# Peptides against a protein of PDB entry 2AUS: the designs that were tried, part 32

Target 1, 323 residues: chain A of PDB entry 2AUS
Amino acid sequence: ADIKREVIVKDDKAETNPKWGFPPDKRPIELHIQYGVINLDKPPGPTSHEVVAWIKRILNLEKAGHGGTLDPKVSGVLPVALERATRVVQALLPAGKEYVALMHLHGDVPEDKIRAVMKEFEGEIIQRPPLRSAVKRRLRTRKVYYIEILEIDGRDVLFRVGVEAGTYIRSLIHHIGLALGVGAHMAELRRTRSGPFKEDETLVTLHDLVDYYHFWKEDGIEEYIRKAIQPMEKAVEHLPKIWIKDSAVAAVAHGANLTVPGIVKLNAGIKKGDLVAIMTLKDELVALGKAMMSTQEMIERSKGIAVDVEKVFMPRDWYPKLW

## One batch from the design tools (peptide; made by RFdiffusion4, then SolubleMPNN)

Design b1_p11_2_s4 (from b1_p11_2, 4 letters changed)
Fold by OpenDDE base, seed 4:
Structure b1_p11_2_s4 (fold): chain B 323 residues (1-323), chain A 11 residues (1-11)
Amino acid sequence: as target 1 above (323 residues)
Amino acid sequence: MPVFRPPRPFS
């Protein structure tokens, strides 16, 4: 999510009709919910699936999905995509995660040694998924992007950790404890980030959602529920983007692959095989797809399939068919 | 419904 991507303009004269589509900031409340993602503060105790089921009940929704499982005992940032946005969670699964973890050491270790050893766990680590994971238990490399020690109180070490998706913090702490020679376990874990979703002002509780839904339905006050739900476009902020002509939007919304002539602007550094977000010039998410060309190929070529469209989000009627 | 106020584990 922290990679600033350059935007390359291919067509500087491309305009967008303000009457077409529904920009993320201009959706009626019902439509905003239909294309929404909640940055949920998941409580400790329930499964991520139970929490999603509760959100569906609270908000009277048919569909919802979460942007990556938190264990029952783990709290914090759980993106929950709503209704028509439900499929956007697939963009969040591969996204980096941040946690704050409390590690309890099984013996006394000098603070200088704790700091030195934990710094050695920055970078590439070898992990084996736990027995309870749906993931095949093969040894795999994962990136630890950073470890920031927040506090050391005797045997308790509070730290922030940025990790590649599917890094197991419990296993990291176990290995740190082994490297310290005393052993350790994970006492507490909170997720503070899941891709573009952070522990910020957009973070809401299940209680907040109950109250905000009530204020909307009983009191006619939409402000709170509107603020509690992020537009689905938030869930793709970390992806490379391709912005398309108004004339291409309806075709892509019908499931047509994006061709090179439809591109107005794009992020630098797209590689063949990358997951990309196809956007309107109003920053509306049209679709997710697989890049079939690099950024350079999309600039240099006059024709061809730029993106294999895998998942359409935009309704077919938001933009006119111009063919 | 039990209103889960999540204790923030790290205050």
Scores: peptide ipSAE 0.008, ipTM 0.508, DockQ to the pose 0.069
Fold by OpenDDE base, seed 3:
Structure b1_p11_2_s4 (fold): chain B 323 residues (1-323), chain A 11 residues (1-11)
Amino acid sequence: as target 1 above (323 residues)
Amino acid sequence: MPVFRPPRPFS
């Protein structure tokens, strides 16, 4: 999420009609919910699916989905996409994750040795998915971006860890314990980040959602429920973006592929095969798709398919058909 | 007035 991407402008004369669409900040409360994502503080105990089912009941929703399973015992950041935004969770699956973990060592190890060995686990590690994972049990590399030791109390090691998506912290702790020569297990785990979603003022509990929904429905106070739900565009902040002409929006909203002439501006560093967010000039999410060109090719070419559109989010009627 | 609860620290 923290990768600053340069914005390259292709068409500096492109304007947007303020009467078209619904910018994230200008959605009526019902529409905001329909295109919302909750930064949920998942409690320990329930499954991620049970928590999604509870949110659907609390908010009287037909559909919702989560941005990556937390085990029942694992608490913290669980993005829950609502209604028409439900499929935006696909953008969060490949996103980096951060955790705070408590590792319990099975023997005494000098603190200096703990620190030295844990530092060696920064970078590329080899993992095998656990038996319970839907992922084929093949050896794979994963990146550990950083390990920050927060506290060492005898055999207990509290640490923050930033990891590539699908890194198993339980397996990391097991390997650290083996490298220390005493063995270790994961005592506690909390997810503190999932891509753009982190522990901040947007983090809400199930209890907060009950209260905030009540204040809206019984007292007519929208402020709390509005702030408790992020716009779906938050869930794509970590993706490379392509901003399109108003004249291209309705075509993409109908599922047409994005062609090069429709591009107004784009992020630098897009590679062929990257997941990209197609945005309006008002920063509304139109669709997710696969880049069929690099940023450079999208600049140099006058024609061709820039993005293979995989998932449309924007309604077909928010922008007029201009073809 | 209802107030937003700050994120709970890891305990």
Scores: peptide ipSAE 0.009, ipTM 0.485, DockQ to the pose 0.125
Fold by OpenDDE base, seed 2:
Structure b1_p11_2_s4 (fold): chain B 323 residues (1-323), chain A 11 residues (1-11)
Amino acid sequence: as target 1 above (323 residues)
Amino acid sequence: MPVFRPPRPFS
């Protein structure tokens, strides 16, 4: 999520009409909720699906979805996309994750050996998904980006770990325990990051959501529930972006593919096949799609399909039809 | 058993 992408301007004269659309900061509260994502602090105990069902009941919603399953016993960062934003979870599923884990060793190991062996697990690891995973149990490689040991107390090892999506920390701890020669198990796990969502001022509990919804409905105070819900655009901050002309927005909102003439600016380093976010010049999410060209091809070509549009978010009426 | 207290959100 921390990759700063260069922005290449293709049309420096492109303007946007301030009367069209609804920028993320200017949505009425009902519309903000319809296009919202909650950075939920998932409690230990319930499943991620039970928590999503509770949010739907608390906020009186028809639809919601989560940005990647946490096991029942696992707490922390669970992005929950609301209503019309529900499909934005597609952007969060492949995003990197961070956890803080407590590993319990089944024997005594010198601290220097613990530190040395855990350092060897940075990089590529081979994992088999656990029996309870919805994922087919095939051996697969996963990247461990970093391991930071926070504390060692006898047989208890507290550590921070950054991982590729779908890395199983329980399986990592099992393999570390085997490499140490004594065995180990996962005592506790908390997710501290899911792509652009982290432990920050936007992290809210189920209790916060109950209280903030009551303040809005009973007291007429929208401020708390407005702050508790992030705009759906937050869920795509980590993706490469393509910004389009006002004249192209309605066509893409109707499900047309993005063509090269519609591009105003774009991120560097887009490859063919990448998931990209199509944005307005007001940083509104229009759609997610698959890049059909590289950044370089989108600059050099005068025509052709730049993005195969997979998921439209923007309503068809926010921008006028200009074709 | 020491209960893992997640790092308190920095106030």
Scores: peptide ipSAE 0.007, ipTM 0.529, DockQ to the pose 0.034
Fold by OpenDDE base, seed 5:
Structure b1_p11_2_s4 (fold): chain B 323 residues (1-323), chain A 11 residues (1-11)
Amino acid sequence: as target 1 above (323 residues)
Amino acid sequence: MPVFRPPRPFS
């Protein structure tokens, strides 16, 4: 998520009409909620689905969805996409995750050996999905991006771990315990990151949401609920982006595929088959789609389908039909 | 016992 992607400009003279659309920072509060994502601090105890149901009740919403399940006992970062933004969670499911975990060892191990063995688990690991996973129980490779030991107290090892989506930390800890020769189990787990969502000033509790909704509805103070909800564009910050002409926006909002002439600027390093975000020149999310060309092909070609549009977010009326 | 304080947002 932290890779600054280079931006290649194709049309440096492309202008945008300030009267069209609703930039993420300029949405009326009701529209901001309709296109919102909450960076929720999920409490331990409830399921991710129960928490989503509570948010829907608290905020009087018709629909919401979460950016990747946390087990009942697991706390921390749960992105909850609201209303018209609900399907933006598809961008968060494949995103990297970070956790802080407490591993309890079943025997005494020298600290130097703990550090050495845990470092060997950085990189590619082989995992079998747990019995309760909806995923087929085939052995699969997963990447551990980093392991950072925070504290060692006898048999208790507190560590931060960055992982590929669908890495099982419980299974990782079990394998570390086997490699140490004493065995281990996961005592506690918190998710500290899900793609662009992390533990920062945007992290809110269910209690915060109750209070902030009350301040808006009863006291007329919208500032708290506005800050508690991120624009849906936050949920795609980690994706490669393609910015399009105002004349292409309405067509894409109607479900037309993006063609090469509609592109104003794009990120470097897009490959055919990548999930990409189609943006306006005002950084509004129009749609998610599959790249049908590389960045290089999108630069060199004068015509053709650049993106197969899979999911539209923008309303059809925000930009005029110019086709 | 290190109280696993889930990292509160670092103040």
Scores: peptide ipSAE 0.012, ipTM 0.555, DockQ to the pose 0.033

Design b1_p11_3_s1
Fold by OpenDDE base, seed 1:
Structure b1_p11_3_s1 (fold): chain B 323 residues (1-323), chain A 11 residues (1-11)
Amino acid sequence: as target 1 above (323 residues)
Amino acid sequence: APKLSLEPYQK
C-alpha cells in the first residue's frame, strides 16, 4: 500500500465542474455510508462473516462484505465495505497483509538460531492451503515480504510479518518450528494491516459502531459515525489509478470501457492486465477495471480501449451524459 | 516483563 506511484499528466488543461459528483469528503452522511468502508478491529471469537452480519444489523444495512477473512481466533484489521461499496472488497482480497504473531516453540533454541532461521523465511515460501480453505489444496508459492522479530522470551517469539495475500501464518510458524528442529505453534495472531487499512485513528470496534450509530440516530450527532466510516476510495488507494475527464465519467458509470481520449492523468507503471481504479478529477471512484494497455501505451496512443471496466461503483446520474 | 502479548496492539 505504501507504493508511491508517479502521476503522469496527459491533459494539464482538464478542469472539473464542482457541481458534478460527490467528492469523498463532501458526501451527506447517508451517502457516505452507502459508499463506505469500515476499518474494523475484529474481536477474537466470531467469524469474519458473523462480524459482517453484526455490522449490517448495527448500521441497518442491506449488504456488506469483508476485505479478506480472518479466522475466528484472529483479531485486528478487517475492512468491511458497505452497501454500494460492498464489491470494492475485490481490490482488498489480493492486497498484502501484515500480522503480529506470537509463536511458541516446543523446545529451547538459542536466540541467534531463531533469528537466523526466521530470516530464511523472508522471500518465496511453499505452502499447502489448510483443508478449510476454499482454495484447491495444491502447493503454492507465497511471498513473505519481511519478518521483524519484536521480542524473544525463552520459547515465545513475537514477530511482525508482511505477507502476500493468502499466506497462512499458522503454516509459516509450523514450518519455522520444523526448521528450528523443535516444532512450533501459533499462540496468538493479530492482523495489523490489510492493504491501505492499518492500525490507526480509523480503526473502530463493534462497540464504537453501536455507540456512534446511537449518537447519530438518537442525538443527531453524525460526526462520530462519519469518522468511523472511510470513503470507498480508501479501499483502492493501493491500486494504480487513472483519472478521467468529466465528459468520460457518465459513460464509464454506464459500464462503457475507458478509451484513451478520456484519460487526464494516470499512474506510472500500469501493465496490461493490472487491476486499476478509474477516478474522477475529484478523486471519486468511478469503476474498477483491467488495464488493456500499459501506462506508456495510454500516453502514446490517441485512441483505443485503455481499461476494460469490470465493476462500476459510481451512480449513473452523478455526472451528466456528455456524449 | 516481556510484553509477549498482543494486548498492547489491541486498542
Scores: peptide ipSAE 0.028, ipTM 0.563, DockQ to the pose 0.035
Fold by OpenDDE base, seed 5:
Structure b1_p11_3_s1 (fold): chain B 323 residues (1-323), chain A 11 residues (1-11)
Amino acid sequence: as target 1 above (323 residues)
Amino acid sequence: APKLSLEPYQK
């Protein structure tokens, strides 16, 4: 999520009409909620589905979805996309995750050996999905991006771990325990990051949401509920972006594929097959799609389909039809 | 040092 992508400009003279659309920072509160994502601190105990159902009740919503299941006992960062933003969770499923885990060893091991062995688990690991996983139980590789040991006290090891999506921390701890020769289990787990969502000032509890909704509905104070909800554009910050002309926005909002002439600027390093976010010049999310060209091909070509549009978010009436 | 508890991380 933190990789700054270079921006290549194709049309430096492209202007945007300030009367069209609704920039993420200028949405009326009702519209902000309709296109919102909550960075929820999920408590331990409830399922991710129960928590989503509670948010829908608290905020009087018809639809919501979460950016990746946390087990009942697991706390921390659960992105919850609201109403018209619900489908943006698809951008968060493939995103990297960070956890803080407490590992309990089943025997005494010198700290130097703990540190050495845990360092060997940085990189590619082979995992078998847990029995409870909906994923077919095939051996698969996963990336461990980093392991940071926070504390060691006897048989207890507190550590931070950055992982590829769908890495099982319980399985990682089991394998570390085997490599140490004493065995181990996962005592506690918290998710501290899900793509662009992390433990920061945007993290809110279910209790916060109850209070903030009450302040809005009973006292007319919208500030708290506005701050508690992030714009849906936050949920795509980690994706490569393509910014389009005002004249192309309505076509894409109607489900037309993005053609090369519609591109104003784009991120470097897009490959064919990548998930990309199509943005307006006001940084509004129009759609998610699959890149049909590389960045280089999108620069060099004068015509052709640049993006196969898969998920439209923007309403059809925010921009005029100019085709 | 954060105690060997996720309590400091549980808000």
Scores: peptide ipSAE 0.024, ipTM 0.605, DockQ to the pose 0.037
Fold by OpenDDE base, seed 2:
Structure b1_p11_3_s1 (fold): chain B 323 residues (1-323), chain A 11 residues (1-11)
Amino acid sequence: as target 1 above (323 residues)
Amino acid sequence: APKLSLEPYQK
């Protein structure tokens, strides 16, 4: 999520009409909700699906989806995409995650040995998904990006861990316990990050959402519910982006593939097969798609399909048809 | 190669 991507400008003369579209900061409250993502602090107890169902009931919504399952006992960052933004979760599912975990050791181990062994788990690990996982129980490689030990108190180890999507922290702790020779289990787990969503001022509870919805509906105060919901564009901040001409927006919004002439600017380092966000010059999300070219090919070529459009978000009428 | 796997620790 923190990867700064260089922006390469292909057309420095491309302008955008200020009358077209709805930039993320200029959406009416109803439209903001229709294209919103909540950075929810999931409580321990309920499933991620139960929490999504509660948000739908609280906010009177037809559709919502979450950016990656948290177990019932796990708290913290659960991005919940709303209504027309529901499918933006496909950008969040493959995103890196951070957790704070409490590991309990089943025997006494010197602190120096704990620190040494936990450092060995940074990098690539082989995991078997737990029985309760919807994922087929095949051995798979996952990346542990970092382990930061926060505190050691006897047999209790508090640590921060950054991991590849679908890394099971419970399984990691089990393997650490085996490597220490005494065994271990996960006592507590909180997710502190899911891609671009983290513990910050945008993190809200279910209680906050109840209150903020009442302030809007009963008192006419939009400010709280507006701040509690992030624009769907937040959910794609970690993706490589391609910005397109106003003349290309309506075609892509109708489900046409993006062709090379429609590109104004793009991020460096796009590879063929990457998930990319197609943006307007006002930083509005038009669609998600699969890159059919590298960044270099999109610069050098004059024609061809740059992006296979997989999911449109923008309404067809926000920009005029200019073809 | 992955540094650690379950297999070495399966009794």
Scores: peptide ipSAE 0.007, ipTM 0.458, DockQ to the pose 0.012
Fold by OpenDDE base, seed 3:
Structure b1_p11_3_s1 (fold): chain B 323 residues (1-323), chain A 11 residues (1-11)
Amino acid sequence: as target 1 above (323 residues)
Amino acid sequence: APKLSLEPYQK
């Protein structure tokens, strides 16, 4: 999520009409909720699905979805996309994750050996998904981006770990335990990051949501519930972006593919096949799609399909049809 | 309960 992407401007004269659309910062509270994502602190105990059901009840919502399952015993960052934003969770599935884990060793190991062996697990690891996973149990590689040992107390090792999406920390700990020669298991796990969502001032509990909804509905105070819900655009911050002309917005909102003439600016380093966010010049999310061209091809070509539009988020009426 | 708590890192 922290990779600063260069922005290449293709049309420096492109303007946007301030009367069209609803920028993330200018949405009325009801519309903000309809296009919202909660950075939820999932408590230990309930399933991610139960927590989503509770949020729907608390906020009187018809639809919501989460940005990637946490096991019942696992706490921490669970992005919950609301109503019209529900499908934005697909952008969070491929995003990197961070955890703080407590590993319990099944034997005594010198601290220097623990540190040395855990450092060897930075990089590519081989994993097999657990039986309970809907993912086919094939051996696969996963990246461990970093391991930071926070504390060692005898057989207990507290560490921070950054991982590629779909890395199983339980399996990582098992392999570390095997490499140490004593065995190990995962005692505790908290997710501290899911792509652009982290432990910060936007992290809220279920209790916070109850109170903030009450303040809005009974006391007329919308400030708290407004702050507790992030705009859906937050859920795509980690993706490469393509910004489009006002004249292209309505077509894309109707499900038309993005063509090269519609591009105003784009991130560098887009490859064919990448998931990209199509944005307005007001940083509103129009759609997610698959890049059909590289950044370079989108610059050099005068025509053609730049993005195969897969999921539209923007309503069809926010921008006029200009074709 | 393990001596090590995640609480210091949950803030």
Scores: peptide ipSAE 0.027, ipTM 0.597, DockQ to the pose 0.032

Design b1_p11_3_s2
Fold by OpenDDE base, seed 4:
Structure b1_p11_3_s2 (fold): chain B 323 residues (1-323), chain A 11 residues (1-11)
Amino acid sequence: as target 1 above (323 residues)
Amino acid sequence: APRLSLAPYQE
């Protein structure tokens, strides 16, 4: 999520009509909710599905979905996409994750050895999904991007870990314990990041949502519920982006594939097959799609399908049909 | 420092 992507401008004269669309910061509260994502602090105990069901009840929503399962015992960052934004979770599932974990060692190990061995687990690791996982138990590689030891207290090791999506921290801790020769188990786990969602001022509890919804419905105060819900565009910040002409927006919103002439600017480093976000010049999410060209091909070519549009988010009427 | 209120895992 922290990868700064260069922006290549293809059409520097392209303007956007301020009367068209609804920029993420200018949506009426009802529309903001319809295109919202909550950065939920999931409590320990309930399943991620139960928590989503509670959010739907609290906020009187028809639909919602989460950006990647947390086990019942695991707390922390659970992005919950609302209503028309529900499908944006597809962008979050493959996103990197960060956790803070408490590992309990089953024997005494010198701190220097703990530090040395844990550093060896940075990089590619071989994992088997746990028995409780619906995922086929195939050996798979996963990337551990970093391990940061926060504290060592005897047999308790508190550490931050950045991992590829679908890395099992419980399995990592088990393997660390084996490598240390004493064994270990995961005592505690908190997810501190899911792609662009992290522990920050946007993190809210279920209790906060109850109160904020009440303040809106009973007192007419929308400020709190507005703050508690992020625009769906937040959920795609980590993706490569393609910004399109106002004249192309309605076509893409109708499910047409993005063609090269519609591109105003794009991120560098897009490869064929990448998941990309199609944006307006006002940074509104139009659609998610699969890149059919590289960035270079999208610059060099005058025509052709740039993006195969998979998921439309924008309503068809926010921008006029200009064809 | 973000107070990691790690609510103690009751075993």
Scores: peptide ipSAE 0.007, ipTM 0.477, DockQ to the pose 0.049
Fold by OpenDDE base, seed 2:
Formats: sequence, C-alpha cells, structure tokens
Structure b1_p11_3_s2 (fold): chain B 323 residues (1-323), chain A 11 residues (1-11)
Amino acid sequence: as target 1 above (323 residues)
Amino acid sequence: APRLSLAPYQE
C-alpha cells in the first residue's frame, strides 16, 4: 500500500468543472455513508460476516461487505464497505496484510535459534489452505514480506509479519514450529493492516459506531459518524490510478470502457491485466477495471480501449453526458 | 527453497 507511484501527465491543460460530482471531502452525510468504508476493529469471537450484519443493523443499511475474512478468534483491521461502495472490497481482497501474532512453542529452543529460523521464513513459502477455507485446497506459494520479532519470553514469541493476501498465519507458525523441531501453535492473532487500512485514528469499534450513529440521529451531530466512515476512495489508494476528462466520466459511469483519448494523467508501471482505479480530476472513484494496455501504450497510442470497466461506483448523473 | 507445509490445517 505504501508504494509511491509516479504520475505521468498526458494532458496538462485539462480542467474540471467544480459544479460536477461530489469530491470525497464534500459529500453530504447520507451520501458519504452510501459511498463509505469503515476501518473496523473486529472483536475476537464473532465471524467477519456476523460483524458485517451488525454494522448493517447499527447503521440501518441494506448492503455491506468486508475487505477480507478474519477468523472468529482473530481481532483487528476489518475494512467494511457500505451500500453503493460494497463492491470496492474487490480492491482490498488481493492487498497485502500485516499481523501481530503470538506463537507458543511446544518445547524449549534457544533464542538465537528462534531468531535464525524465523528469518529463513522471509520470502516464498508453500502453503496448503485450511479445511474450512472456501479456497480450493491446492498447495500454493505465498510471499512473506517481512518477519519482525517483537518479544521472546521462554516458549512465547510475539512477532509482526507482513504477508501476501491469503497467507495463513496459523500455517506459517506450524511450519516454524516444525523447523524448530519442537512444534508450535498460534496462541493469538491480530490483523494490524489490510492494504491502505491500518491501526490509526480511523480505526473504530462496534461500540463507537453505535454511539456515533446515536449522536447523529438523536442529537443531530454528524461530526463523529462522518469521521468514523472513510470515503470509498480510501479503499483504492493502493491501486494504480488513471484520471480521466470530465467528458469521459458520464460514459464510464454508464459502463462504457475507458478509451485512450479520455486519459488526462495516469500512474507509471501499469501492466496489461492489472486492476486499476478510474478517477475524476477531483479524485472521485468512477470505476474499477482491468488494464488492457500498459502505461506506455496508454501514452503512445491515440486510440483504443485502455481499461475494461468491471465495476462502476459513480452515479450516472454526477457528470453530464458530453457526447 | 520454499518450505513445504504438509500439515492439515485444522482451524
């Protein structure tokens, strides 16, 4: 999520009409909720689906979805996309994750050996998905980006781990235990990051949401519920972006594919097949789609389909039809 | 070489 992407400007004279659209910072509270994502601190105990159902009841919503399952016993960062933003979770599912884990060893191991063996698990690992996973139980490679040991107390090892999406930490701990020769299990797990969502001032509990919704509905105070809900654009911060002309926005909002003439600026390093966010010049999310060209092809070509539009988020009426 | 886990994940 922290990868800074260069922005290449294709049309430096392109302007945007301030009367069109609703920038993320200028949405009325009802519209902000309709296009919102909550950075939820999931409690241990309930399933991610139960928590989503509770949020729907608390906030009186018809639809919501989460940005990647946490097991019942796992706490921490669960992005929950609301109403019209529900489908933005597709951007979060493939995003990297960070956890803090407590590993319990089944025997005594010298600290130096623990540190040495855990360092060998940085990089590529082969995992088999759990029995309860909806994912087909095929062996697959996953990346461990980093392991940081925070504390070692006898047989208890507290560590931070950054991983590719769909890496099972219970899996990793079991393998570490086997490599140490004594065995190990996962005692505790907390997710500290899911793509652009982390443990920061935007992290809220279910209790916070109850209170903040009450302050809005009963006392007329919008401030708390407004701060507790992030704009859906937060959920695409980690994606490569393409910014489009005002004249192209309504067509894309109607489900038309993005063509090369509609591009104003774009991130460097887009490859054919990448998931990309199509943005207005006001940083509003129009749609998610699949890149049909590289960044270089989008610069060099005068015509053709740049993005196959998969999911539209923007309403059709926020920008006028200019064709 | 990537380390193999053959252990059945009992969640």
Scores: peptide ipSAE 0.008, ipTM 0.498, DockQ to the pose 0.016; fails the geometry check
Fold by OpenDDE base, seed 5:
Structure b1_p11_3_s2 (fold): chain B 323 residues (1-323), chain A 11 residues (1-11)
Amino acid sequence: as target 1 above (323 residues)
Amino acid sequence: APRLSLAPYQE
């Protein structure tokens, strides 16, 4: 998520009409909710599905979806995409995750040995999915990006861990315990990050949402509910982006594939097969799609399909048909 | 920072 991507400009003369579209910061409150994502602090106890059902009831919504399941006992960052933004969660499923975990050791181990062994678990690890996962119980490799020990108190080890999507922290702790020779289990787990969503000023509780919705509906104060909901564009901040001409927006919004002449600027390092976000020059999300070319091919070629459009988000009428 | 309360793990 923190990878700064270089922006390569292909057409430096491309202008955008200020009358077309709805930039993320300029949406009326009803439209902002329709294209919103909540950075929810999920409480321990309920399932991620129960929490989504509560949000739908609180905010009077027909549809919502979450950016990756947290177990009932696990708290913290749960992105919840609303209404027309519901399918933006597809961008969050492959995103890296961060957790704070409490590991309890089943025997006494010198602190220096704990630190040394936990450092060996940075990098590639082999995991077996737990019995309750919808994933086939095949051994799979996952990346541990970093392990940061926060505190050691006797047999209790508090640590921060950055991991590839679908890494099981419970299984990691079990393997650390085996490597230490005493065994271990996961006492507590909190998710502190899911791609671009983290513990920051945008993190809100279910209680906050109840109050903020009441202030809007009963008192006419929209400020709180507006701040509690992020634009759907936040859910794609970690993806490589392609910015397109105003003349290409309506075609893509109708489900047409993006062709090379429609590109104004793009991120460096796009590979064929990558998930990419197609953006307007006002940073509005038009669609998600699969790159059919590399960044270099999109620069060098004058024609061809650049992106196979998989999911449109933008309404068809925000930009005029110019084809 | 949200205090993770290290509630003593009862076995």
Scores: peptide ipSAE 0.007, ipTM 0.482, DockQ to the pose 0.036
Fold by OpenDDE base, seed 1:
Structure b1_p11_3_s2 (fold): chain B 323 residues (1-323), chain A 11 residues (1-11)
Amino acid sequence: as target 1 above (323 residues)
Amino acid sequence: APRLSLAPYQE
């Protein structure tokens, strides 16, 4: 999520009409909720699905979805996309995750050996998905981006770990324990990051949501509920972006593929097959799609399909039809 | 070589 992507400008004269669309920071509260994502602090105990159902009840919503399951006992960052933003979770599922884990060792191990062995688990690991996973039980590689030991107290090891999506920390801990020769189990786990969502001022509890919704509905104070809900555009911050002309927005919002002439600016390093976010010049999410060209091809070509549009988010009427 | 991790949980 922290990869700074260069922005290449293709049309430096492209302007946007301020009367068209609804920039993320200027949405009326009802519209903000319709295109919102909550950075929820999931409590330990409930399933991620139960928590989503509670949010729907608290906020009187028809639809919501989460950006990646946390086990019942696991707490922390659970992005919950609301209403019209519900489908943005597809951008979050493949996003990297960070956890803080407490590993309990089943025997005494010198600290230097703990540190040395845990360092060897940075990089590629081979995982077999559990029986309860909907994923085919094929051996698969996963990246452990980093392991940071925070504290060692006898047999308890507190560590931060950054991982590729669908890396199982409980399994990692089990294998660390085996490599240490004493065995280990996961005592506690908290997710501290899910792509662009982290532990920050935007992290809210279920209790906060109850209170903030009450302040809005009973007291007319919308500020708290507004701050508790992030714009759906937050959920795509980690994706490569393509910014399009106002004249292309309505076509893409109708499900038309993005053609090269519609591009104003784009991130560097887009490859064919990448998931990309199509944005307006006001940083509104129009759609998600599959890149059909590289960044270089999108610069060099004058025509052709740049993005195969898979999921439209923007309403068809926010921008006029200019074709 | 990548170490084996037997995954019990979706996280």
Scores: peptide ipSAE 0.016, ipTM 0.543, DockQ to the pose 0.018; fails the geometry check

